Peptides against a protein of PDB entry 2AKA. Designs and how they scored, part 182

Target 1, 299 residues: chain A of PDB entry 2AKA
Amino acid sequence: MEDLIPLVNRLQDAFSAIGQNADLDLPQIAVVGGQSAGKSSVLENFVGRDFLPRGSGIVTRRPLVLQLVNSTTEYAEFLHCKGKKFTDFEEVRLEIEAETDRVTGTNKGISPVPINLRVYSPHVLNLTLVDLPGMTKVPVGDQPPDIEFQIRDMLMQFVTKENCLILAVSPANSDLANSDALKIAKEVDPQGQRTIGVITKLDLMDEGTDARDVLENKLLPLRRGYIGVVNRSQKDIDGKKDITAALAAERKFFLSHPSYRHLADRMGTPYLQKVLNQQLTNHIRDTLPGLRNKLQSQL

## One batch from the design tools (peptide; made by RFdiffusion4, then SolubleMPNN)

Design b2_p25_8_s2 (from b2_p25_8, 11 letters changed)
Fold by OpenDDE base, seed 1:
Structure b2_p25_8_s2 (fold): chain B 299 residues (1-299), chain A 25 residues (1-25)
Amino acid sequence: as target 1 above (299 residues)
Amino acid sequence: SAAVLAQAQATLDEVSAEYDRLLSL
């Protein structure tokens, strides 16, 4: 059953080559969240490498189809430069930046054209995610004044699809009722059937406050529930703190926190990765027959 | 293009066959 994700990756690559990415309702997980919600940190924690663009404002400016593949070797490859194997993940970051700038220009504009990145690693489970631009209300630099709406429209192209699961990333140190991720998810998934909640920045909450009610699925119930994670701080990232050490610190955080100790086995990045692998696998199993029939009727 | 659609169909057929094999195991 774990081999269903690589199978859909072959379809995804074939459809990406056709340029018809918008018309196909492939079983996928779209990652949504406000700027600085911690999306990139969650994805990097899955890989155990720093490889995503970082900075202020809109960092992700094109959809990134991130295909994680469990392998005995560690390397990355891009669909746009077939045959080149990247073993230095800084070079992966630079290639994402260069390929983004090639299409969007220097004005930090956005493009709906995906970047397809596959990462082979012994440290990952098979998992495919579509990282989407962070929702923003404030244009940065030469961005058009309507950039908020452009990003929203781009996200809607993915999250409105019936076979799209939504990974809604929200920071705990902000009002969750005002979470841009949960708002957009609720708009397209009002019954909470396709949405998985991720709560970041639990370590940055004010003393005496907690997200227990959210994590217990009592405040804003989702059928697929919530998973809390603790990402590296910006200081830890800048200091190149090892992700393995950060994952150990995350585990310690949940185990030692009075409000989260009882949830600790259902929290953290490794558990999130496992849940996403299982949910995507099951989702592919359930949706692929219908997709096959639909595609056969269109050909 | 017709060629691109044909390639997508071929990939879909291969994936479909492999899916059926994986579920039969």
Scores: peptide ipSAE 0.230, ipTM 0.794, DockQ to the pose 0.708; fails the geometry check
Fold by OpenDDE base, seed 2:
Parts: C-alpha cells; structure tokens; sequence
Structure b2_p25_8_s2 (fold): chain B 299 residues (1-299), chain A 25 residues (1-25)
C-alpha cells in the first residue's frame, strides 16, 4: 500500500503538464491556516531541512505541491526544471522564491498556478501535501486591497473538491473558535469528515491554560481528530537550531507537560507524518476507482 | 497537444493496472 502515493504523484505530474491541475479532483491533502499559524514549519519538520521562503506577511504566494518520497538518497526536484537535482536546500528555497517572483512579479501578488516540488529523503514517509497561501485580513506592502478574497478564492479551488483532505493548522495561543483554518474547513466540510486538525504553538500558551480538550477532540470534534505539534521558535530558526534537536524538544514537551503526557504517543511531528501517510494512502485506495472511471469517460 | 493527452492516458492506464496489482496482494 505504500506505493499508492507515488502512483498518484505520477498522475499529478502528468496532469500538471496538461495545465488541468486545478480541475482534477485528485486525492490530496491541502494545508490551510492563517498567516504565522506555523504551516511552513510543519512542512520543513517533515523534511528535516530549511527550504521554504520566510518572512513577514504572505510568504507562500503560489500553491506548493510538496511530494515527499522515501528514498535512500536525499535531493529535491522541481517539475518546472526536470533533470536538475538539488542537494542544497537553500538552493531549493531560492528556486521557490525565483519561480514565485517570475509569475507574480515584485508586488507580492498571488497566483493559482502550482509549484511542484518533489523531495527524496530517507527521513520522510511517502506524502503529498498542497501548501496554500496563508489567510490574511490586512494587505501588506504592494498587495492589492482585495488580497484576502483572492487568497480565499484560491483556497476554495482546492478545499471544495470531494477528494481533498484538509490539514487545518491553528495556533494554540489564539482563540481556536476564531481560527481561520477551522472556519474555512467548517464551511466546506460541515460534518468534519475531510478535516485533520493541527494545533501549533502549544509551548506559547498562557500560564495555567492548555489545549487538552481540543486535542482530546472534545471541544470542536473532527472525525479525523487533532494532533498537537511544537515548532521551532523564530529565534530558533534565526539561530539555525537543528530540526532533529527541535523534534527531540517537542517529544520532551509533550512527555513533561501534565496536561499532554497521556496524549504524548499521539502527538508531535513524527506522529503527524505517520497519520497523514496512512490517511492519504487509505484515501487514495478508496477514491482512485471513481477517479479512473471519471477520467476514462472524459477521454 | 494530442501527444500530452496520449501520455496522460498511458500514465492513467499504467497507474490503474498497478493499482489493481497492489490491491490483489
């Protein structure tokens, strides 16, 4: 069953080449969250490398189709520059920035045209994610005044698809009832069948508060539940703190916290990666026959 | 192009065959 994700990756690449990526209901996981919710940090923690653009405001300005492939070797490849193998993940970051700017210009505008990135690594499970622009209410710099609605419309192109799972990323240090990720997920998945909750910034909650009821799936129940994670702080990122050390610190956080210790084996980035791999594999198994029939009828 | 569509069809057929193989195991 581990080979089903690479199988769908071949379809995804073939459909990207024909320009129909947005119209195909491929089994995939879309990542949604407000700006600074910790989405990019979760994705980098899966790879174990710093490779995503960083900064204030809207960092992700195009959908990033991130295809993780378990391999004995470590390298990255872009669909737009086939045959070029990247072994320096700083060059991967620079290529994402350059390819984004090539399409959007310097005005920090957005484009619905995906960037397709495949990462081969011994440290990853097979997993495909679509990282989407962070939801914002306030335009920054030269962004158009309607940027909030442009982002929303872009997200809706992915999350409205029946075969799209939703990874809703919400920070614990903000009111969860006001989470942009959970709001958009509830709009398109009112029964909570396609949504997986991720709670970030658990280490930044006010003293005497915790997210236990959320993580136990008691406050805002999702069929697929919630997983808590602890990302590197901005200071840790700027200080180039090793991701392996950060994952060890995350494990220690859950094990040592009175409210989370009993959940510790069902929390953290490694567990999240495992759950996403399993859920995507099962989802592909269940949806691919229907997709095959639909595609055969259109050809 | 017709060639790109043909390649997408061939990929779909290969994927479908491999899917059936993987589920039969």
Amino acid sequence: as target 1 above (299 residues)
Amino acid sequence: SAAVLAQAQATLDEVSAEYDRLLSL
Scores: peptide ipSAE 0.209, ipTM 0.782, DockQ to the pose 0.711
Fold by OpenDDE base, seed 4:
Structure b2_p25_8_s2 (fold): chain B 299 residues (1-299), chain A 25 residues (1-25)
Amino acid sequence: as target 1 above (299 residues)
Amino acid sequence: SAAVLAQAQATLDEVSAEYDRLLSL
C-alpha cells in the first residue's frame, strides 16, 4: 500500500502538464492556516531541511505541491525544470522564490498555478501535500486590496474537492475558536470528515494554560483528530538550529509537560508524518477507483 | 496538445494497472 502515493504523484505530474489541475479531484492533502500559523515549519520539519520561503506576510503565493518520496538519496526536483537535481536546499528555496516571482511578478501577488516540487529523502515518508497561501486580512506591499478573497478563492479550489483532505494548522497561542484554518475547514467539511487538526506553538502558550482539551478532541471534534507539534522558534530558524535537535526537543516537551505526557506518543512531527502517510494511503485506496472511472470518461 | 493528452492517458492506464496489481497482492 505504501506505493499508492507515488502512483498518485505520477497522475499529479501528468495532469499538471495539461493545466487541468482544477478539474481533477485527486486524493491529496491541502495545508491551510493563517499567516504565521507554522505551516512552512511543519513541512520543513518533515524534510529535515530549510527550503521554504520565509518572511513576514504572505510567503507562499502559489500552491506548492510537495511530493515527499522516501529514498536512499537526498535531493529535490521541480517539475518546471526536469532533470535538474537540487542537493542544496537553500537553492530549492531560491528556486521557489524565483519561480513564484516569475509568474506573480514583484508585486507579491498570488497565482493559482502550482509549483510542483518532489523531495527524495531517507528522512521522509511517502507523502504529498499541497501547501497553500496563508490566509490573511492585511495586504502587504503592492498586493491588491482584495488579496484576502483571492487567497480564499484559491484555497476553495482545493478544499471543496471531495477527495481533498485538509490539514488545518492552528497556533495554540491564539484563540483556536477563531482559527482561520478551522473556520475554512468547517465551512467545506462541516462534519469534520476530511480535516486533520495540527496545533502548533504549544510551547508558546501562556503559563497555566494548555491545549489538552483540543488535543483530546473534546473542544472542536474532528473525526481524524488533532496532533500537536512544536516547531523551531524564529530565533532557532534564523540561527539554523538543526531540525533533528528540534525534533528531540519537541519529544522532550510532550514527555515533560504535565498536560501532554499521556498524549506524547500521539504527538509531534514524526507521529504527524506517519498519520498523514497512513491517512493519505488509505484515502487513495478508497478514492482511486472512482477517480479512474471519472478520468476515463473525460479523456 | 494531443501529445500531452496522450501522455496523460498513458499515465492513467499505467497507474490503473499498477493499482489493480497492488490490490491483488
Scores: peptide ipSAE 0.194, ipTM 0.775, DockQ to the pose 0.790
Fold by OpenDDE base, seed 3:
Structure b2_p25_8_s2 (fold): chain B 299 residues (1-299), chain A 25 residues (1-25)
Amino acid sequence: as target 1 above (299 residues)
Amino acid sequence: SAAVLAQAQATLDEVSAEYDRLLSL
């Protein structure tokens, strides 16, 4: 059943070419979170490469459909640049920035038109994620004053769909009750049926505090639960700390922390990747028959 | 365009057939 994700990727690519991406309720995982919640770091940790735009403010300005495909080779391909294989992930970053700027212009605005990126790697599980713009309240630079609402409207186009799972990314070093990710998830999924919680920045919590009750699903229960992760610090990213070394440090963090040791086998980026692969595969299996029937009735 | 819809339908049919194959395994 591991082949269901690549199968849906073909549908996603075909529908992207039609320009109907927003109208089709494809089984997918939308990634939501406030700015600096750690979304980009989670995605890069799955690939084991630095390839996403970085900076202050809204970095993701278009939906990024990230299709991870387990392969014996490592390279990336864009749907808008068919036949070009990228082996340098810095060039992947530059292409995302260039393609974003081509559509949004220089005003740092947003566009609902997705970028489709496929990454082949021996280090990934099959997984498709839609990275969405980070929620913000304050326009930065030349952003339009209504950027908060534009982002919200864009997110709602994805997360309101019944076949959309929601990866809600929240930092542990902030009040979880105030999490932008969990707020939007609760608005569109009040019963917590479609939402997977990711708790980042567990290593940045104040001394004597922990997120144990959250991670044990006791504070704000989600049917699909919570997974804690430890991302590289900005200093580690700037210092080009190896992602493999960071994953080892993450494992050590959970194993050595008195509040998290008992959860350590159900925490961390590798476990998150496995869970998302399984959740998406099962979700595709359950939803594809209904989608097939709907599409056959519209054509 | 009609051509794009036809391609989407062809892809859907292929995916549906492969889905049925994968569930039979």
Scores: peptide ipSAE 0.152, ipTM 0.762, DockQ to the pose 0.738

Design b2_p25_8_s3 (from b2_p25_8, 10 letters changed)
Fold by OpenDDE base, seed 2:
Structure b2_p25_8_s3 (fold): chain B 299 residues (1-299), chain A 25 residues (1-25)
Amino acid sequence: as target 1 above (299 residues)
Amino acid sequence: SAATLQAAQQTLDEVSAEYDALLAK
């Protein structure tokens, strides 16, 4: 069953070549969240490498189709430069930035055209995610004043698709009732059938407060539930703190916290990756027969 | 191009066959 995700990867690559990426209803997981919600850190923690653009404001300006493939070797490949194997993940980051700038220019604009990145690693489970631009209300640089709506329209191209699961990333140190991720998820998935909640920044909550009710799925219930994670601080990222050490610290956080200890085995980045792998696999199994019939009629 | 469409169709056929084989286990 774990081989179903690579099958869909082959479909993604083939249909990208014919320019139908935005119109495809492939079984996939779209990642949504406000700027600085911790999306990039979650994805990097899955890979165990620093490879995503960082900075203030909007950093992801094109959809990133991230295909994780369990392998005996570790390297990355881009669909736009087939045959080139990247083993230095700093070069992967630079390629993402260069390919983004090639299309959007220097004005920090956005484009709906995906970047397709495949990462082979012994440290990952098979998993495909579509990282989407962070929602924002504040234009930066030469961005148009309506950039908020441009981002929203781009996100809607993905999250409105019936076969799209939604990974909604929300920071715990902000009012969850005002979470951009949960709001957009509720708009397109009002019954909470396609949405998986991720709660970041649990370590940054005010003293005497916790997100226990949310994590126990009691406050804003989702069929697929919530998973809490603890990412590296900005200081740790700047200081090049090892991701393996950060994952150990995350485990320690949940085990030692009085509000989360009882949930510790169902929290953290490794558990999140496992759950996403299982949910995506099952989702592909259920949706692929219908998709085959539809695609055959279009070709 | 016609070649690109044909390649996509071939991929779909192969994926379909492999899917059926996986579920038959």
Scores: peptide ipSAE 0.279, ipTM 0.839, DockQ to the pose 0.753
Fold by OpenDDE base, seed 3:
Structure b2_p25_8_s3 (fold): chain B 299 residues (1-299), chain A 25 residues (1-25)
Amino acid sequence: as target 1 above (299 residues)
Amino acid sequence: SAATLQAAQQTLDEVSAEYDALLAK
């Protein structure tokens, strides 16, 4: 059943080629979160490489369809430059930036046109995610003053779709009741049926505080629950700390923390990746027949 | 284009067939 995700990848590629973007209700996981919520770090931890643009303000300015494929080899491919295999993930980062700028220009605007990136790796499970621009209230650079609303409109094109699962990324060191990710998820998924909560920055919480109640799904219950992760710090990223070492540190964090020890086997990036793989696979299984019928009537 | 649309339809058909085959295992 793990092979269902690659099947949907083929559909994503084909529909992207015909200009069908957010209009199609493909079974997918949209990643939402405020700026600096830790979305990019979560995605990079899945791949085990630094490959996403970094910076202040809005980093992701186009939807990034990230297709992870388990393979014996490690390389990346873009749909917009077929036949080119990237083995240097720094070049992948540069290509994302260049392709983004090609469409949005230098004003740091946004575009709803996706970038399709496929990563083959022996270190990943099959998993497809759509990384969306981070929610923000403050324009940066030459961005229009209504950039917040433009981002929201873009996000809504994805998260309102019935077959879209929502990976809501929220930092633990902020009030979760004010989480942009959980707020938008609640707006479009009031019953919490399509939302998976990710809690980042658990290691940055104030002394004497913890997110145990949230992680135990007692505070803001979601049907699909919450998974806590510990990402590399910005210092670690700048220092090029090895992701493998960071994953080991994450495991140690949960095992040694008095509030999280009992949850440790259901926390961390590796567990998150596994859960997302399983949930997406099951979701595809359940939704593809209906999608097939719908698409056959439209094509 | 018409050709691109046809290619998408073909992909859908192939995916549909493979889906059924996977579920049959």
Scores: peptide ipSAE 0.277, ipTM 0.837, DockQ to the pose 0.789
Fold by OpenDDE base, seed 5:
Structure b2_p25_8_s3 (fold): chain B 299 residues (1-299), chain A 25 residues (1-25)
Amino acid sequence: as target 1 above (299 residues)
Amino acid sequence: SAATLQAAQQTLDEVSAEYDALLAK
């Protein structure tokens, strides 16, 4: 069943080539969250490599279709430069930045045109995610004053689609009731049928506070539930702390925390990756028959 | 454009066939 995800990847690539990707209701997972919510760290933890643009403000300025494929080899390939295998993930980061700038310019603008990146690795499960720009209220640099609304409009092109699952990433050290990710998810998925909650920065919560009620799905219930993760700190990232070591620390965090130890087997990045693989696979299984009929009539 | 559309149609047909094969296992 895991082979269903690569099938949809082929469709994504083909439709991207004709410029119709954003308008198609492909079974996919869109990643949404406020700036600095920890989205990039979650994605990098899946791959086990640092490869996403970093910085202040909006780092993702184009949708990134990230196709993870389990393989015996490790390399990356972009749809816009087929045949070029990237084995240095720093070069992957640079290519993302270059390709982003090619379309948006240097003014930190955004574009709805996706970048398609496929990563082959023995350390990943088959999984496709669409990383979307982080929601913001404050323009930075030469960004237009309405950048917030431009981002929201872009997100809506994805998250309003019925076959789009929503990975809502929220930091625990902020007011979860005001989470940008959960708000937009609630707007387009009021019954919580398509939304998967990810709670980051659990290790940065004030002493004596916890997110147990959220993680137990008692505060803001989602059909697909919540998964807590602990990402590397900015200091750890700057210090090039090994992701494998960080994953071990994450496991230790959940096991040792009085409020989370009973949930530990259903928390953490490895569990999240497994759940997303399973949910996406099942979602494709359920939706592809109807989708193929619709697509045949449109092509 | 015509070539890319044809490629997309072919991909869809192949994916559809492979989907059915995978579910039959």
Scores: peptide ipSAE 0.273, ipTM 0.836, DockQ to the pose 0.816
Fold by OpenDDE base, seed 4:
Structure b2_p25_8_s3 (fold): chain B 299 residues (1-299), chain A 25 residues (1-25)
Amino acid sequence: as target 1 above (299 residues)
Amino acid sequence: SAATLQAAQQTLDEVSAEYDALLAK
């Protein structure tokens, strides 16, 4: 059943070429979160490479369809430049930035047109995620004053779809009740059927506080639960701390923390990746027949 | 384009067949 994700990838590629991706209810996981919630770090931790644009404000400005494919080799390919294999992930980052700027211009605007990136790696499970722009309330640079609403509208194009799972990324060192990710998820998924919670920055919580209740699904219950992760700090990223080392530190964090020790086997980036793979696979299995029928009627 | 649409339809057909084959196992 692990091969179901690649099947949907082929559909994504084919429909992206015809410009109908936004209108299709493909089984997928949309990643939502506020700016600086740690969303990009989670994705990079899956790949084990630094390859996403970084910076202040809105970094992701186009949907990034990130197709992770388990392979014996490690390289990336973009749908917009077929045949070019990227083995340097810094070049991947640069290509994302260049392709984003090509469409959005220099004003740091956004576009709903996806970038399709496939990453082959021995370090990944088959997993497709749609990375969406971070929610923000403050325009930066030459962004239009209504950028917040533009982002929201873009997100809604994905998260309102019935076959879209929502990976809601929220930082633990902020008020989770006011999490942008959880708010938008609750708006479109009031019963919490399609939402997976990711809690980042657990290592940055104030002394004497913890997110145990959230992680145990007792505070803001989601059917699919919550998974805590510990990402590299900005200092670690700037210092090019190895992601493998960071993952080891993450494991140590959960094992050594009094509040999380009992949850440690169900926490961390590797576990998150596994859960997402399984959930997406099952979701595809359940939804693809209906989608097939619908698509056949439209083509 | 018509060619792109045809390619998409072909992909859908192939995916459909492979899906059925996977579930039959």
Scores: peptide ipSAE 0.278, ipTM 0.835, DockQ to the pose 0.794

Design b2_p25_8_s4 (from b2_p25_8, 11 letters changed)
Fold by OpenDDE base, seed 3:
Structure b2_p25_8_s4 (fold): chain B 299 residues (1-299), chain A 25 residues (1-25)
Amino acid sequence: as target 1 above (299 residues)
Amino acid sequence: SAATLQAAQQELDRVQAEYEALLAK
């Protein structure tokens, strides 16, 4: 069962090569969230490296198919530049930016054409995620005035598919009822069958407030529940705080917080990785036989 | 291209075979 995720990775690569990514209902996890919800930090914490574009406004402008593969070696590969192994994750970041700009131009537009990135590491579990552009209401720079709708339409191409699980990333320091991630998830998954909630920024909540009811799945119930995480602050990122140290601080946060201590073993980035690996593996097991039949009918 | 489509189909078949082998363990 451990090798099911790599099998789907091969399918993703094969279908990407034929340009049918948008039409395929592959078992996958789409990551959705508003701008600054902490999506990029969650993904980087999985890898233990800084490798995603950073900046103001829309950071992710193309879908990023991030394929994490447990390996004895550490390197990255892009589908669009086969045979090149990246060992410097700064170069990975630069390649994402360059490849994004190549397709979208310099106007910070978006494109539905995915970038496929595979990361081999001894520090990851097998996991594939599709990072989607952050939802925004305000165009940045020379972005088109309808960028909000363009992003929404792009997200809908992924999250409406039956075999797509949704990782809904919401910040705790904002009203969860107004979470862009949970709103879009509720629209396409009204019964909460495909949605996994991630609550970020738990360390940034006002004194005397907590997200206990949310994390206990009592406020806005999802079948797959919620997992709280504590990401590095922007100051920590800018200061190049070690991700390992940040993970230790996250563990300490949950263990020491009166409202979360009892949940600590079911919180944090390492637990999230484990849950996502298990959920995706099980999902692939259940959906892959049916997918083959559908695909054969289209070929 | 037709060649690319054929390659994708072959990959699907391989993946299916490997999937079945994994489930049999």
Scores: peptide ipSAE 0.199, ipTM 0.796, DockQ to the pose 0.770
Fold by OpenDDE base, seed 2:
Structure b2_p25_8_s4 (fold): chain B 299 residues (1-299), chain A 25 residues (1-25)
Amino acid sequence: as target 1 above (299 residues)
Amino acid sequence: SAATLQAAQQELDRVQAEYEALLAK
C-alpha cells in the first residue's frame, strides 16, 4: 500500500507529457489558502529545506505539483528538465522562479500550466501535493485588476474534481469565519467530505485567545478534522533558522500551551505529514479502479 | 503525438498491473 502514491506519480508524469494536467481527475491533494496563510512554510517543513520562492504579493503563480518520495538519497528533479538532479535546494528555488517567469513574464501574471517537482529524501513520507496560488484581492505590480478572479478560476479547476482532496490552510490570528480557504472549500465541498483543515500561526494569536474549539472540530466541523501547526516566523526564515530546530519548537509549543497540551500528539507538521500520507494512500486505493476505465477511454 | 499517447497508454497498463499486485499482498 505504501507504493500507491509513487504509482499515481507515474500517471501524473505520463499525463503531463500529453498536456492534460489540468483536466485529469487524479487522486490528489490541492493546497488552498489566502496569501501569507503559511502554505509555502508547511510544504518546506515537510521537506526540511528552503526551496520555494519568497516575497510579498503572489509568490506562487503556477500550480506546483510537489511529489515527495521517501528515499535513501536527497535530491530534487523537475519534469521539464528530467535527468538533472538538484542537490542544492537554493538552485531548486531559482529553477522554480526561472520556469515561472519563462511562462508568465515579468508582469507577475499567473499560468494554469503546472510545474512538476519531485523531491527524494530520507526525511519525507510519500506524499503528493498541488500547491496553488494564494488567494488575494489586491493586484501587485503589473497584475491585471481581475487577478483575484483569475486565481479563483485556476483553483476551481482543481478543487471541483471529485477525486481532489482539499488542504485548506487558514491562519489562527485572523477571523476563521472569513478564511478564504474554508470559504472556497465550503463552496465545492459543502458537506466537508474532501477537506482537511490546517491552522497556522497559532503562536501569533492574541493573549488570552486560542483555537481549541476549531482544533477539536467543534466550531466548523470537517469529516477529516483539523491539524494545527507552528511555522517559522519571518525573522526566523530571514535568519535561516534550521527547520529541524523549528519542528522541535513547534512540539514544545503544543506541549506547553494549556489549551493544546491534550491535543499535542495530534498536532504539528510531522503528524500532518503522516495523516496526509495515510489519507492520500487510502483515497488512491478507493478511487484508482474507477479512474482507470475513464482514463483509458480518453487516450 | 501518437507516440506520446501510446507511451501513456502503456504506462496506464503497467500501473494497473502493479496496483493489482500491491492490493493482492
Scores: peptide ipSAE 0.186, ipTM 0.793, DockQ to the pose 0.758
Fold by OpenDDE base, seed 1:
Structure b2_p25_8_s4 (fold): chain B 299 residues (1-299), chain A 25 residues (1-25)
Amino acid sequence: as target 1 above (299 residues)
Amino acid sequence: SAATLQAAQQELDRVQAEYEALLAK
């Protein structure tokens, strides 16, 4: 059962070569969130490496199909650079930036054409995620004035698909009722059947406030529930704080917090990885029997 | 291209076969 994710990875690679993967209803998890919601930090915490583009505004400008594969060795490979093994994750970041700029140009525009990145590591569970551009309301630089709608349209191409699970990333230090991630999820999944909530920035909430009701699935119920995480601060990222140390601090945060102590075993990045692995595996198992005929009809 | 489409179709068939084999274990 644990080998189902690699099977879908092969399908993703094959369809990416055709350039039609955005229109395919593959069993997958799309990651959605507003700018600065902590989406990229969650993904980097899974790998235990800094490898995603950083900056202000829209950082992710193409879909990133991130395929995590448990392996005895640690390296990354891009589908567009077959045979090249990256062991320096800074070079991985640079390649993402270069490949993004190659297609979008220098105007910080977006493209629906995915980048396919596979990361082999002994520190990951098998997990595939599609990282999507962060939702924004304000164009930056030379971005077109309708960039918000362009991003929305791109996200909708993924999240409207029946076999797409939605990882909705929302910061706790903002009004969750107005979360861009939860809004788009509610639009395409009104019954909350396909949505997993991730709550970031729990450590940045005002004193005397907490997200307990959200994490207990009492405020905005999702069938698949919510998982809280604590990412590295921007200061920690700039200081190149070790992700392993950050994961230990995250565990300590949940264990020591009066509002979250009872939930601590069902919180944090390691638990999130496990849950996503299990949910994706089960989802593939249920979806794959009919996939061949459906996908062939779309070609 | 036609060749790329054919390769993708073949991969679908392989994946289906491997899926069935995996479930049989």
Scores: peptide ipSAE 0.214, ipTM 0.800, DockQ to the pose 0.774
Fold by OpenDDE base, seed 5:
Structure b2_p25_8_s4 (fold): chain B 299 residues (1-299), chain A 25 residues (1-25)
Amino acid sequence: as target 1 above (299 residues)
Amino acid sequence: SAATLQAAQQELDRVQAEYEALLAK
């Protein structure tokens, strides 16, 4: 069953090439969250490389179909420039920015047209995620005043699909009841059947507070539960702190924290990767037969 | 378009065959 994710990657590439991505309900995981919720850091931690655009405001401006493939070699490939192998992940970042600007222009607008990026690495599990623009209420630069709604509409194109799982990323140091990620997830998945909760910034919570009730699935229950992670701080990112060191620190955080120690084996980025791989694999297994019939009915 | 849907169906058929082969293992 480990080869089911690469199989669906072929479908994603084929359908993207023919412009049918919006019309097909492919089994996938969409990543949603507010700006600065830690989405990019979670994805980079999976790869173990800095490769996503960074900055203030809306950084992700197009959907990024991130296809992680376990391989003996490490390199990246874009669907829009087949045959070019990227081994420098800084060049990957630059290509994402360039390809984004090519379509959206320089006004920091958004586009629903996906970028397809495949990363081969010995350090990853097979996993495909669709990184979506961060939800925001504040336009920046030359963005239109209705950018919030444009982003929301774009997200809805993905998260309303029945075969779309939702990775809802929420920071623990903000009011979780007002989490943009959990709100949109609840809107399209009111029974919490398709949503996986990720809680970031657990290390930035006020002294004497914790997210134990959330992580134990007691406060806002999701069928697929919650996983806490600790990402690098902005200071650590700017200081180019090694991701491997950050993952070790994350493990130590959960093991040493009085409120989380008992959950430590079901927390952290490595565990999240495993869970997502398993859930996506199972989801593909369950949905792919029905997808064939659905597509045939549209012919 | 109908042509694009047909192309998608062909790819899906190929994938479905491989899927069934994987499940049989």
Scores: peptide ipSAE 0.221, ipTM 0.804, DockQ to the pose 0.521

